# Designs tried in a protein design run: peptides against a protein of PDB entry 3OGK. Part 2

Target 1, 307 residues: chain A of PDB entry 3OGK
Amino acid sequence: ATPDRLSRRFPNLRSLKLKGKPRAAMFNLIPENWGGYVTPWVTEISNNLRQLKSVHFRRMIVSDLDLDRLAKARADDLETLKLDKCSGFTTDGLLSIVTHCRKIKTLLMEESSFSEKDGKWLHELAQHNTSLEVLNFYMTEFAKISPKDLETIARNCRSLVSVKVGDFEILELVGFFKAAANLEEFCGGSLNEDIGMPEKYMNLVFPRKLCRLGLSYMGPNEMPILFPFAAQIRKLDLLYALLETEDHCTLIQKCPNLEVLETRNVIGDRGLEVLAQYCKQLKRLRIERGADEQGMEDEEGLVSQRG

## One batch from the design tools (peptide; made by RFdiffusion4, then SolubleMPNN)

Design b1_p8_1_s4 (from b1_p8_1, 4 letters changed)
Fold by OpenDDE base, seed 3:
Structure b1_p8_1_s4 (fold): chain B 307 residues (1-307), chain A 8 residues (1-8)
Amino acid sequence: as target 1 above (307 residues)
Amino acid sequence: LERDRLLA
């Protein structure tokens, strides 16, 4: 449908999800500038969709001007903004959103590509927002934001339940985890192996309600930090963990209440057997082919028709 | 993007 047709049919629309480019775009099969501009939709939202509180753009082109117009049009009525695998904006656009939409509850830019100018957007969010429930910039590349702002957000937003981040050093998030008392989901961070200090992560204290997690670059030396609360884990994202087949078996055996598992084919048929044996509540399984497994050197790390 | 993250 066109924007104008949508507003005529549903003038009281509260939630809008727009899908742009097909999935094939992730393999560079479709040019980056192939349609999918949000501009005409933002214009229609501003003029005719005055009850809209939730906006989800998936695989679309979003400019800073689009974000600025949306921010000013919806202001504190905007509760959810998801820039899902979008491109075309900078952190200036994000700054406009958090400056004008101070009661936003969900802010997502997972897998979006953008130009980073500074870390002001996260600082502004930390200084003024107390409503945030979900913050997600998983699989993004922010280098100029501060983990202290994330800690401030956790302290001020008591309903914060899900946070997914880029490659923050996990030790820099100790204050964040302490402050995020109601956090149920965490993904991202960066675990960095240190041969000279193998136990540097063993004293990490996670939020007591944490049950959905995915720690990036977690290897077998870091994996034991999950064991004290493994029984309460419901979802694991191991796509970017550094676990081999046997490591998967070890961890899965300790997670009898696991409902969702996302991992690479390194889990192998052996890991799938263990999963079936110990995880009777499993609802969803996602297996990706890892780039580090292209050589097929480990036969055990392959998922066959048997698995 | 997600599929190539470990390679990048």
Scores: peptide ipSAE 0.024, ipTM 0.681, DockQ to the pose 0.276
Fold by OpenDDE base, seed 4:
Structure b1_p8_1_s4 (fold): chain B 307 residues (1-307), chain A 8 residues (1-8)
Amino acid sequence: as target 1 above (307 residues)
Amino acid sequence: LERDRLLA
């Protein structure tokens, strides 16, 4: 497909999703610059797709100039931008987006690779946006953004329902959780074990509507923080949790309304049996082989055809 | 240690 043909056929297009590099790029099997530039599409959007409010780029090369052009062309008409596993931009590009698209509802950069210059983009978003519903920079490496800006966003965006972040220390997000009264989904953060303060996370207060959750690096000592609302959990992302087979069994048993589970091979056949027994509403199950399961002799932590 | 393995 070409951009010009798209605009000619669909001049009133509202949503666009483009996929660039194939999955083989994950293994560096194709050149980095393989045909996946968004530039010609952004040009076409700017010139001819004046009704476009939703843009999703997946595995594409996106420059700061591309983002700046898109931002200025669509301005407050842009409601959704998803940079899904994209690369080539810096935080300057993100700053342009949030500066010009002040009515944006969904902003996603999940698994994107970028150069981080500063945290201004999140600060600008916090200062001016009241429309956000979904903010997602899960599995990204932002080090210069402030959890206070995230808190401000939660306070100002009453429709905020889903937030996925990188490795924020969870205790720094206490204010965020208090402010995010309508939050239904949270993924990311960082739980850090402290031998001197084993109960440091036990007083965490989560949003009352929280039902989709994935806390990074959650171990068995931290897992009990979920127990008070485990019955309302509908989705769990345990891919980056530090739970063993028995821990999985314990948690799953407490989540009878679980609909979606994503976890690692460590769940084992035993964990899957418990899942089948207690989670009758399960709709989707994703099991990945983690790096730590490679070469493990622990038979219990392996999923076979029985599971 | 487990964290490092997951991130590798």
Scores: peptide ipSAE 0.029, ipTM 0.725, DockQ to the pose 0.291
Fold by OpenDDE base, seed 1:
Structure b1_p8_1_s4 (fold): chain B 307 residues (1-307), chain A 8 residues (1-8)
Amino acid sequence: as target 1 above (307 residues)
Amino acid sequence: LERDRLLA
């Protein structure tokens, strides 16, 4: 498959998803000479795919020049950009995207690797965008962006329903949560234990429609924050929570409407039993190996063939 | 970027 072939076959293409490292079954669909670079595709988009509004690059190399070209070519017609596990760009590329694509609805750079020059991209997005519905830089390392810009985005983007962030201190997001009245999904942040202030998170007010969440570093002391709305939780990301098997059982029992659970082996067979007992609407379960489960052989905290 | 944030 080549970019030119795609445009000839589908000149009115609206959505494009490219995978740089496909599974073995699709390996032959990726030309070797393109090396996983998006450049030739961006060129084709610029020249021939004038109806394209959604672009998803997965595990590809993306340069700032590529992003700049894409941004200028699609401008306000670009509604979705997903840089999914991509690399090769800097925040200058992101700045170009948000500068030129002012009506973007979905911006994702989850698990992407990049060079962070500044936080201007998020500030620009905050200053000019009112269309944003999904913002996702989950599992990224931004150190120069401001929680205040995130709050501004929440105030200005009334359709904002999903936000996934890096390691913002959760208390710095209080203003964001207050502003994000329609937010349904939140992942990320950072809960930091403080012996001197054990209840520092207990007064957090979450958006009333929140039903999909994953709070990073949430331990059993912070877990009760979820209890007031646990019954409305549909999706939990516990991959980066600091919950043991018993904690999982406690939380799961309070989430009878849970549809999606992502967690680690620490849930154990017992946690899975509780899950089966209390979460009858469960549709998807992801169990990942975690560092804390490495070498565990005990029944608790280990998923066996019985679980 | 390591997926396991707990190890970071």
Scores: peptide ipSAE 0.027, ipTM 0.698, DockQ to the pose 0.265
Fold by OpenDDE base, seed 2:
Structure b1_p8_1_s4 (fold): chain B 307 residues (1-307), chain A 8 residues (1-8)
Amino acid sequence: as target 1 above (307 residues)
Amino acid sequence: LERDRLLA
């Protein structure tokens, strides 16, 4: 379809999702610039889709100019922007979005690649937004944003329920967790093993409503921080956890209300048996083939057809 | 990026 055809057929469109590059790009099999450009769509949105409040670009090429045009065209009417696995923009584009779209509720740039110029976009968001419900820059690489701005967002956005971040040291998010009283979902962060301080994470206090969780680099030494509220966990993302088969078994047994599990094949047939035994409410299971499980056909931690 | 993270 073409942008002009879309607007003619659906002039009152409120939600738009565009997909560009095929999924094979996630494995670096597709050149970065092979994706579709959003430019003609942004032009059409600006001119003819005046009811549009939700935009989802997936695997598209998005420039700063595109973002700036979109931001100015939709302004406070834009409630959702998802830059899902997109590329071509810098943090200047993000700054434009948060500057002009001050009522945005969902902002996502998960797995997007971009040039980071500064952390101003998150600061601007923190200074002016009180509407955020979902903030997601999971699996991105920000080095210039401040955990303090994230804390400010949590304090000011009382409807904030889902936050996914990159590699923030989890201890830098203590203030964030305290402020995010209604947070239900958290993914990302970075847990860093410290031989000199084995219990450095044990005193972390999570939001009381937290039930969907994925802590990056969580190992067996850090895993016990979940035990006090494991019974209320409904979704676990263990794809980037550092848990072995036995660790999976330990954690799963403590999560009887688990509904969604995402993990690697390290869970093994044994872990799946434990899952079946203890997690009777499980609705969705995603098992990925991890790099660390390659060639482990004869070892524990491989999911077979039996499992 | 997902693949890279998985491999890291």
Scores: peptide ipSAE 0.026, ipTM 0.681, DockQ to the pose 0.297

Design b1_p8_2_s1 (from b1_p8_2, 5 letters changed)
Fold by OpenDDE base, seed 4:
Structure b1_p8_2_s1 (fold): chain B 307 residues (1-307), chain A 8 residues (1-8)
Amino acid sequence: as target 1 above (307 residues)
Amino acid sequence: LSREELRA
């Protein structure tokens, strides 16, 4: 469909989702000039889609100019912006969004590739937003943002329920977790093993309502931090955890209310058996092969047709 | 697994 056709047919459109390059583009099979730019759509939004409050771009090319135009056109009417696996922008574009869209509720840039100039966008968001419900920059590389700004967001946004972040040291998020009283979902962070301080994470206090969780680089030494609230866990992302098959079995047994599990082949048939035995409410299971297949001489870490 | 391998 063309942007102009969309606005003519649906002048009162409130939500727009655009999908760009297919997965095949990962293999450079699709020319760059295939029409995956959001520019013509942003132009149409600015001119003709005056009721649009939700925008989702997936695998699109998005420039700072596009973001600036979108921000100014929709301003406080924009409630949701999802830059899902997008590229072509810098943090200046994000700054424009949070500067002009002060009532944004959902901001996502998961797996997007961008040039990071500074951390001003998160600071601006922290200083002015009180409406945020979902913040997601999972699987991104922000090195210049401050965990203090994330804490400020948690303090000011009482409806904040889901936060997914990059590789923040988890101890730097202690203040954030304390402030985020209504947080139900957290993914990301970075757990870093310290041989000199094996219990450095044992005193972490998570939000009381936390039930969807994915801690990056969580190993068996850190896993016990989940045990006090394992019974309330509904979704668990172990894709980037450093757990072996036995560790999976241990954790799964403690999560009888688990509904969604995402993990790697390391769970093995044994882990799947344990999952079936203890997690009767399981609705969704995602198993990725992961890099472990290349190194696992141990047959226990493989999912067969039996599992 | 290294962190790099995990993300690959």
Scores: peptide ipSAE 0.170, ipTM 0.875, DockQ to the pose 0.381
Fold by OpenDDE base, seed 2:
Parts: structure tokens; sequence; C-alpha cells
Structure b1_p8_2_s1 (fold): chain B 307 residues (1-307), chain A 8 residues (1-8)
């Protein structure tokens, strides 16, 4: 499909999702006409798709200019922007989006690659937005954004229900969790082992409605922080947890209402047995091989055809 | 596993 054909056929389009080619296919071979650039689509959106409120780019090349044009064209009418595994932009492009689209409800940059210039985009979002429901920059490498801005967003956006972040130290998010009273989903952060203070996370207070969770680098020493509300957990992302097979078993048996589990092969056949025994409401299971297959001495850390 | 290896 071409942009011009889209607008002619669907002038009242409200939601658009564009998918680029797989990243593997783009490795050092990006011909100009392969359809991976959002530019012609952004032009068409700006000119002819005046009712568009939701935009999802997946594996596309997106420039700051593209984002700026989109932001100015849609302004407060833009409710959803998802830059899903995209590349080519910087934080200046994000700044333009949040500056002009002050009523945005969903902002996603999950697994996107970008150049980080500063943390102004998150600050601007914190200063002006009260509409956010979903903020997701999971699996990104922001180093210049402030946890305080995230806290401000939580305080101002009362409908904020899902937040996925990069490698913030979890203790820096204490204020955020306190402010995010309606938060149901949290992924990311960073749990850091401290041999000198093994209980440094034990007093961490999570939002009362939290039921979808994925804490990065959570090990067995930190895992007990989940136990007080494990029964209300419906989704666990353990892909980036530092849990062994037995740790998985321990946690899973405490989550009888688990509906979605994402983890690595380390769960093993044993973990799957425990899952089947205790999690009768399970709807979705995702198991990835993980990098740890190369070093696993324990045979139980492998999922066989039995599982 | 290193943190970097988990993300790869």
Amino acid sequence: as target 1 above (307 residues)
Amino acid sequence: LSREELRA
C-alpha cells in the first residue's frame, strides 16, 4: 500500500500501524525504496489523515524531522504513539512529540535505538501532561532522564496504569511508586546486589494495584519483596531476572492467579510442572532460550519436549 | 550471567 492510496480509501482513519522489514534484513542493506522510512507516511498523515489519533511504527526508520512533523500535525489529537523497535531519531524528536502532543495517553519507545542528547523530553512530559495512561521505554538505554520527572508524571497523571522503564535503580523510584497510586503494571528498573546491605530492598513499597510485574536483575535475595502481594500477580516478566530453576518454582507457587509468564529456559521442566500445578489460570507462556544456556551446568535449566 | 548477556 502507498500513503496516497491509504488516505483516499480511508480519509477518516483513526489508527495506523506500519511494519517495516525485519532488522536482520536491514543489516547494511537499506535501499531508499525498501519502505522502511516513515517519512512519506508522516507527510500523508500531516496532509490528509486529520482524524488519526493512534500511530504505531514497528521496525521503521524514524527521524527527528519525522517526529516533529507528526507532532505539529496532530498536536493534542495524538493519543497514542508507539515507536516499536524503531531507529533513526534522537531525544530531540521525543521532545517535539511531548511538547506538541500534550494530551498523549500512550507513549512507547520499547526496544527502539536512538541517540540520547538529554532528559528534556521526560521533563517536558512531566511538566505538562496529565493524560498519560501508558509510558513504555522498556529495553532502552536512557541515562540522562530523572526519576523525579517520572515521579511528577505519576503524581499528575491519575490514569497512569502501566509504566515500563530502563535501568533506573529501584530505590530511586520509591517516590514514583508512592505517587503512582493506580499503577497496575511495572517493568524494568534495576535491582543491584549489595553484599554489605542485603536487605536494602526489603522495605520497598509497591503500588497497591500492581499485578503485572517485571523487575530487571531480580535475584533470589530480592524476590521476597514480591511475596506480600504475590497472590495478586497476574503477569510476570522474568526474562531479565536472575532466578534459577528452584527460584522460579518458589515464586510460581506463590502466584496462584498468574495468567501470563515470560521467562527463559532456566525455568526447566521442573518449573513447568510447578507452573501447571499451581497456576491454573495461566493463559500465555513465553519461554526464550536466553544467553544462559551456554553456561548452565544444571540440566534442569532446560525445557525439553516434555514441558 | 552478566546483565549485558541477559539483554542480548
Scores: peptide ipSAE 0.174, ipTM 0.874, DockQ to the pose 0.372; fails the geometry check
Fold by OpenDDE base, seed 1:
Structure b1_p8_2_s1 (fold): chain B 307 residues (1-307), chain A 8 residues (1-8)
Amino acid sequence: as target 1 above (307 residues)
Amino acid sequence: LSREELRA
């Protein structure tokens, strides 16, 4: 299908999701000659899709010009923008979005690659937005953004419920967690070992409603910080945790209400057995092959046909 | 596992 066909068929379209590389079972709506660029779609949105409030680009090429055009065309009517595994833009494009779309509720750039010019986009978002519900730049590399702006967002956005970030030092997010009173989901950050201060994270205070969590580089020494609220955890992202099989077993036993688990094969058959025993509400399980497969010759930390 | 290997 072409952009013009979409607008003709659905002039009142409110939500659009485009996939540049669909799975084999899915029809590619993007003509091959467009090479996965969002440009023709943004043009169509600007001209003909006047009720569009949600845009999701997955595995697309997105330029700053595309983002600027989209931002100006939809302005405060844009509620959701997801740049999911996209490339081709810089932080200038993000700045345009947050400048013009001041009522945006969901902003996602998870696993996108971009050129970082500055941290102005997050600062602008912090200064003007009060509507944000979901902010997600998980698995991205921002070096020029400020944790203070994230804290400001938490203070100003009362409906902020989900935040996923890159490699912020978790201790720099103490103010953010204190401000984010309604936060239900947090992923990312960075836990860093300090031999001279082994308990530096033990006094972290998480938002009271937190139930979906994925702390990057969490090891067995940091894992106990979850124990006070483990019973309320519904989703765990352990893909980037530094937990062994036994650590998985320990944590899983403390999460009887777990609904979603994402982890590596280090969980092993033993971890899966424990999961089945203690997590009766489990709805979704993702096991990814990790680099740890290369070193584990023994049965522990491997998922077999028995698991 | 190194942190770098986890993200690779």
Scores: peptide ipSAE 0.198, ipTM 0.885, DockQ to the pose 0.311; fails the geometry check
Fold by OpenDDE base, seed 3:
Structure b1_p8_2_s1 (fold): chain B 307 residues (1-307), chain A 8 residues (1-8)
Amino acid sequence: as target 1 above (307 residues)
Amino acid sequence: LSREELRA
C-alpha cells in the first residue's frame, strides 16, 4: 500500500504497523536502495492521519528529521512508538519524541541501530512522563544513559509493567526494582560473575508481580535468585543466559506455570523432556541456534528430531 | 560461550 492510499481508505486509523526489509535482506538478496524509508509515511501521518496514536516501524530507515516531524505532528496523542529493528536515527531523534510526546505509554527501540550522542532522551523521559507502561530498548547499546533515570521513571510511572534494557549492571538497578512496584516483565541487564563474591546477587529483590523475565548472562551461580518466585514465572527468556543443559533442567522443574520459553539449542533433548514433564501450561517454545554449536562436543546440548 | 558469541 502507498501512504496516500492508506489515508484515503482509513482516515480514522488509530494504529499503523509498517514492515520494511524482510529477513532475506540479511543475505544481500535485496538491494540496499530498495527503500524502507519512513519519510513518506510520516508526511502522510502528519497531514492526514490525525487520529493515529500507535506507530510501529519494523526494519525501516528512520531519520532524526522523521522522528521530529512525527513527534510534533502527534504530540501528546502519540501513545505508542515502536522502532523495531530500525536504523538511521540518533538519540536526538529520541529526545524529540520524549520532549513532544509526554503521554507516550509504549516506547520501543528493540534491536535498533543508532548513533548515541548523549543520555538526554532518557533523562527527559524521567523528568516529564507519568504515563509509561512499556519501555523496551532490549538488544541496544546505550552507554550514556543513567540507571537513576530508569529508577525515576519507575517511581513516576505507576502503570509501568514491562521494561527491557541493555547491559546495565543488575546491581545498579536495585533502586529501579524497588520503585517498579507493578512491574510484571523485565529483560536485559548484565550479570557479572565475581569469583571473589559468589553471593553478589543473592540479595536482589525483584518486584512482587514479576512473572516474565530474561536476565542476560545469568549463569548457574546466579540462577538461584529466581527460585523464590520460580512458581509464578510464566515467561523465560534464556537466549542470553549462560546455562548448560542440566541448569535448564533444574530451572524448568521449578517453573510449573511456564507458558513461554525462549532458549538456545543447549537445552537439548533432555531439557525438552523435562519441559514436557513439568510445564503443562507451555504455549510457546522458541529454540535458536547458538554460536555454541561449534564447540559443544556433548550430544546433550543439541536438539535432535526426536525433541 | 563468550558474551560476544551470544550476541552474534
Scores: peptide ipSAE 0.187, ipTM 0.882, DockQ to the pose 0.383; fails the geometry check

Design b1_p8_2_s2 (from b1_p8_2, 3 letters changed)
Fold by OpenDDE base, seed 1:
Structure b1_p8_2_s2 (fold): chain B 307 residues (1-307), chain A 8 residues (1-8)
Amino acid sequence: as target 1 above (307 residues)
Amino acid sequence: PTREELRA
C-alpha cells in the first residue's frame, strides 16, 4: 500500500505501524520506490492523517527533517512515537519531537542507531512533559544525557510506569528510583563490579510496584538485590545478565509468579526444568543464542531436545 | 562471556 491509499481509505486513522522489512507475505505490498524511508509517510501524515496519535516505525530510515515535520504536524496530539530499530536521525530530531509534542506518553527508540549531538532532548522532556508513561531507549548508546533529567521526569510524570535505558551506572539512578513511585518496569542500566566495595548495590531501593525487570550485567553477587521482591516479579529480562545455569535456577525458584522470561541458552535444560516446576504462570519464554555457546563444552548451559 | 560479547 502507498501512503496516499492509506489516507484515502482511513482518513480517521489513529495508529500507524510501518515496518521497513516486512515478512515475505507483505513484501509485495510495499512499493520499491519508498526504499524504507519514512519521508513519504510523514508527508501523508502531515497532510491527511489529522487524527493520528500513535506512530510506530520499525526498521525504517528516519531523518531529523522527518521527525521535525512529524512533530510540528501532530504536536500535542501525538501520544506515541516508537522508533524501533530505526536509523538516520540525530538527537536534534528527538529534540524536535519532545519540544513540539509536549503531551507524548510513549517515546521509544529501542535498538535505534543515531548520531548523538547532545543531551538536550532528554532535558527538554524533563522540563516540560508531565504525561510520559513509557520511556524506552533500551539497547542504545547515549553518552551525553543526564541521569538527573531522568529523575526529573520521574518526579513530574505521575503515570510513568515503564522505563528502559542504556548503560547508566545503577547507582546514578538512585534518585530516579526514589522518584518513580509508580514504576512497574525497568530495564537496562549497568552493574559494575568493584572489588573494593562488593556490596555497593545491596542498599538499592526499587519502586514498590516494580514487577518487570532486566538489569544489565547483573551477576550472582548482585542478584540477591531482587530477592526481597522476587515473588512479585512477572517479567525478567536476563539476556544481558551474567548468570550461570545455577544462578538461573536460584532466581527462578524465587519467582513463582513469573509470566515472561527472556534469557540466553545458558539457562540450560536444568534451568528449564526448574522453570517448569516453579513458574506455573509462565506465558512467554525467549531463549536466545548467546556468547555462552562458544565456550560451553559441557551439557550445562545448553538447551537440548530434553529441555 | 564479556560485556561486549553479550551486546554483539
Scores: peptide ipSAE 0.211, ipTM 0.894, DockQ to the pose 0.310
Fold by OpenDDE base, seed 3:
Structure b1_p8_2_s2 (fold): chain B 307 residues (1-307), chain A 8 residues (1-8)
Amino acid sequence: as target 1 above (307 residues)
Amino acid sequence: PTREELRA
């Protein structure tokens, strides 16, 4: 569909999701200059889609000018913005969004690539937003944002239920977890093993309602921090965990209410057997091929056609 | 696996 055709057919559209380049583009099968700029769509949104409150761009090129125009056009009417695997913008564009869209409920930039100029966008969000429900910059590289701003967001946004972040040291998020009383989902962070202090994470206190989580770089030494609430876990993201097959078995046995599991092939056939035995409510299973394959001599770390 | 390998 073209932007103009969309507005003519659906002038009262409230939610728009646009998908750009297909996954095949990752294999250089599609020219880089193939259509995927959001500019024509932003123009149409600004002029003709005045009831639009939710925008989802997936695998599209988004400039700072596009974000600025969108922000000013929709202002506090914009409730959801998802920049899903997008590129072409900087943190200046994000700053414009949070400055003008003060009632935004969902802000996502998961797996997007951008130029980071400063951490002002998160600070501005922390200072002025009280509506945020979902914040997701999972699998992004922010180096200039502050965990204190994340804590402020948690304190001010009482409906905050899902937060996915990049490589924050988990210990720097203690204040965030304490403030985020209604948080149900957390992904990301960074667990860093310390040989001199093996129990440095054992005193972490998670939000009481937490049931969907994925702690990056969690190893077997850190895994026990989940045991006190493992029975309430419904979703686990272990894609970036440092767990072996046996560790998977140990954790899965403690999660009888697990509904969604995402992991690597290191789970193995044994892990899948344990999963089938203990997780009777499982709805979705995602197994990705990890870098583990090149070094794993152990047959247990591979999912065969038998699983 | 290394952190870099997990992200690739």
Scores: peptide ipSAE 0.197, ipTM 0.889, DockQ to the pose 0.391; fails the geometry check
Fold by OpenDDE base, seed 4:
Structure b1_p8_2_s2 (fold): chain B 307 residues (1-307), chain A 8 residues (1-8)
Amino acid sequence: as target 1 above (307 residues)
Amino acid sequence: PTREELRA
């Protein structure tokens, strides 16, 4: 569909989701006329879609100019922006969004590729937003943002329920977790093994309502931090955990209310058997092959047709 | 696996 046809047919459109390139294609290989650029859509939004409050771009090319135009056109009417696996923008574009869209509830840039100039966008968000419900920059590389700004967001946004971040050291998020009283979902962070301080994470206090969780690089030494609330875990992302088959079995046995599990092939048939035995409410299971296939001499870490 | 391998 063309942008102009969309606005003519649906002038009162509130939500728009656009999908760009196929998974196997690189952005630079896609012709401009293929529809991989959001520019013509942003133009149409600015001119004719005055009730649009939710925008989701998936695998699209998005420039800072596009974001700036969108931000100014929708301003505080924009409630949701999802830049899902997008590219072409910098943190200046994000700054424009949070500067002009001060009532945004959902901001996502999961797996997007961008040029990071500074951490001002998160700081601006922290200084002015009180509406945020979902913040997701999972699987991104932000090196210049401050965990203190994330803490400020948690303190100011009482409806904040889901936060997914990059590789923040988890200990730097202690203040964030304390402030995020209504947080139900957290993914990301970075657990870093310290031989000199094996229990450095044991005193972490998670939000009381936390039930959807994915801690990056969690190993068997850190896994016990989940045990006090394992029974309330509904979703577990172990894709980037450093758990072996036995560790999976241990954790799964402690999560009888698990509904969603995402993990790697390392769970093995044994782990799947344990999952079936203890997690009767399981609704969704995602198993990625991961890097385990390249290194596993151990047959236990393979999922067969039996599992 | 290393962290880099997990994200590849």
Scores: peptide ipSAE 0.178, ipTM 0.882, DockQ to the pose 0.356
Fold by OpenDDE base, seed 2:
Structure b1_p8_2_s2 (fold): chain B 307 residues (1-307), chain A 8 residues (1-8)
Amino acid sequence: as target 1 above (307 residues)
Amino acid sequence: PTREELRA
């Protein structure tokens, strides 16, 4: 499909999702003529798709110029922007988006690769946005953004329900969690074990409505922080948790209302048995092999065809 | 697994 054909057929299009498909896009390995660049689509959006409020680019090359053009063209009409596993832009492009699209509700950069120049984009978002519902820069590498801006966003955006972040130290997000009263989903952060402070995270207070979560690097020592509200958990992302088979069993047993589980092969057949026994509402199960599969041929952390 | 290995 070509951009011009799309606009001619669907001039009133409100939602557009483009997929570059190959992972090679993330490494700028897509030829110019392969359709991996969003540029021609952004041009078409700017000129002919004037009702477009939702844009989802998946595995595409996106430049700062593309983002700037998109931002200015759609302005406050843009409600959703998802840069899903994209590459080619810097934080300047993000700044343009949040500067011009002040009523954006969903902003996603999950697994995108970009050059980080500064943290201004998140600050600008914090200063001017009150509409945000979903913020997702999960599995990204931001080092120059401030958790204080995230807290400000939570305070100002009362409809904020889902936030996924990179490697923020979880303790730096205490203010965020307090402010995010309607938050239902949180993924990311960084739990860092401290031998000198074994109870480092035990006093964390999570939003009362939190039911979908995935804390990065959560180990068995940190896992108990979930126990007070484990019964209300509906989705767990354990892909990046540091839990062994037994730990999975312990946690799963405490989550009788679990609907979605994402984890690694370390759950093992034993974990799956426990899951079947205690989680009768389970709807989706994702099991990745993970890095821990290698060398565990004789361990419990293997899922067989019987599991 | 290391943190880096988990994200690879």
Scores: peptide ipSAE 0.178, ipTM 0.881, DockQ to the pose 0.365

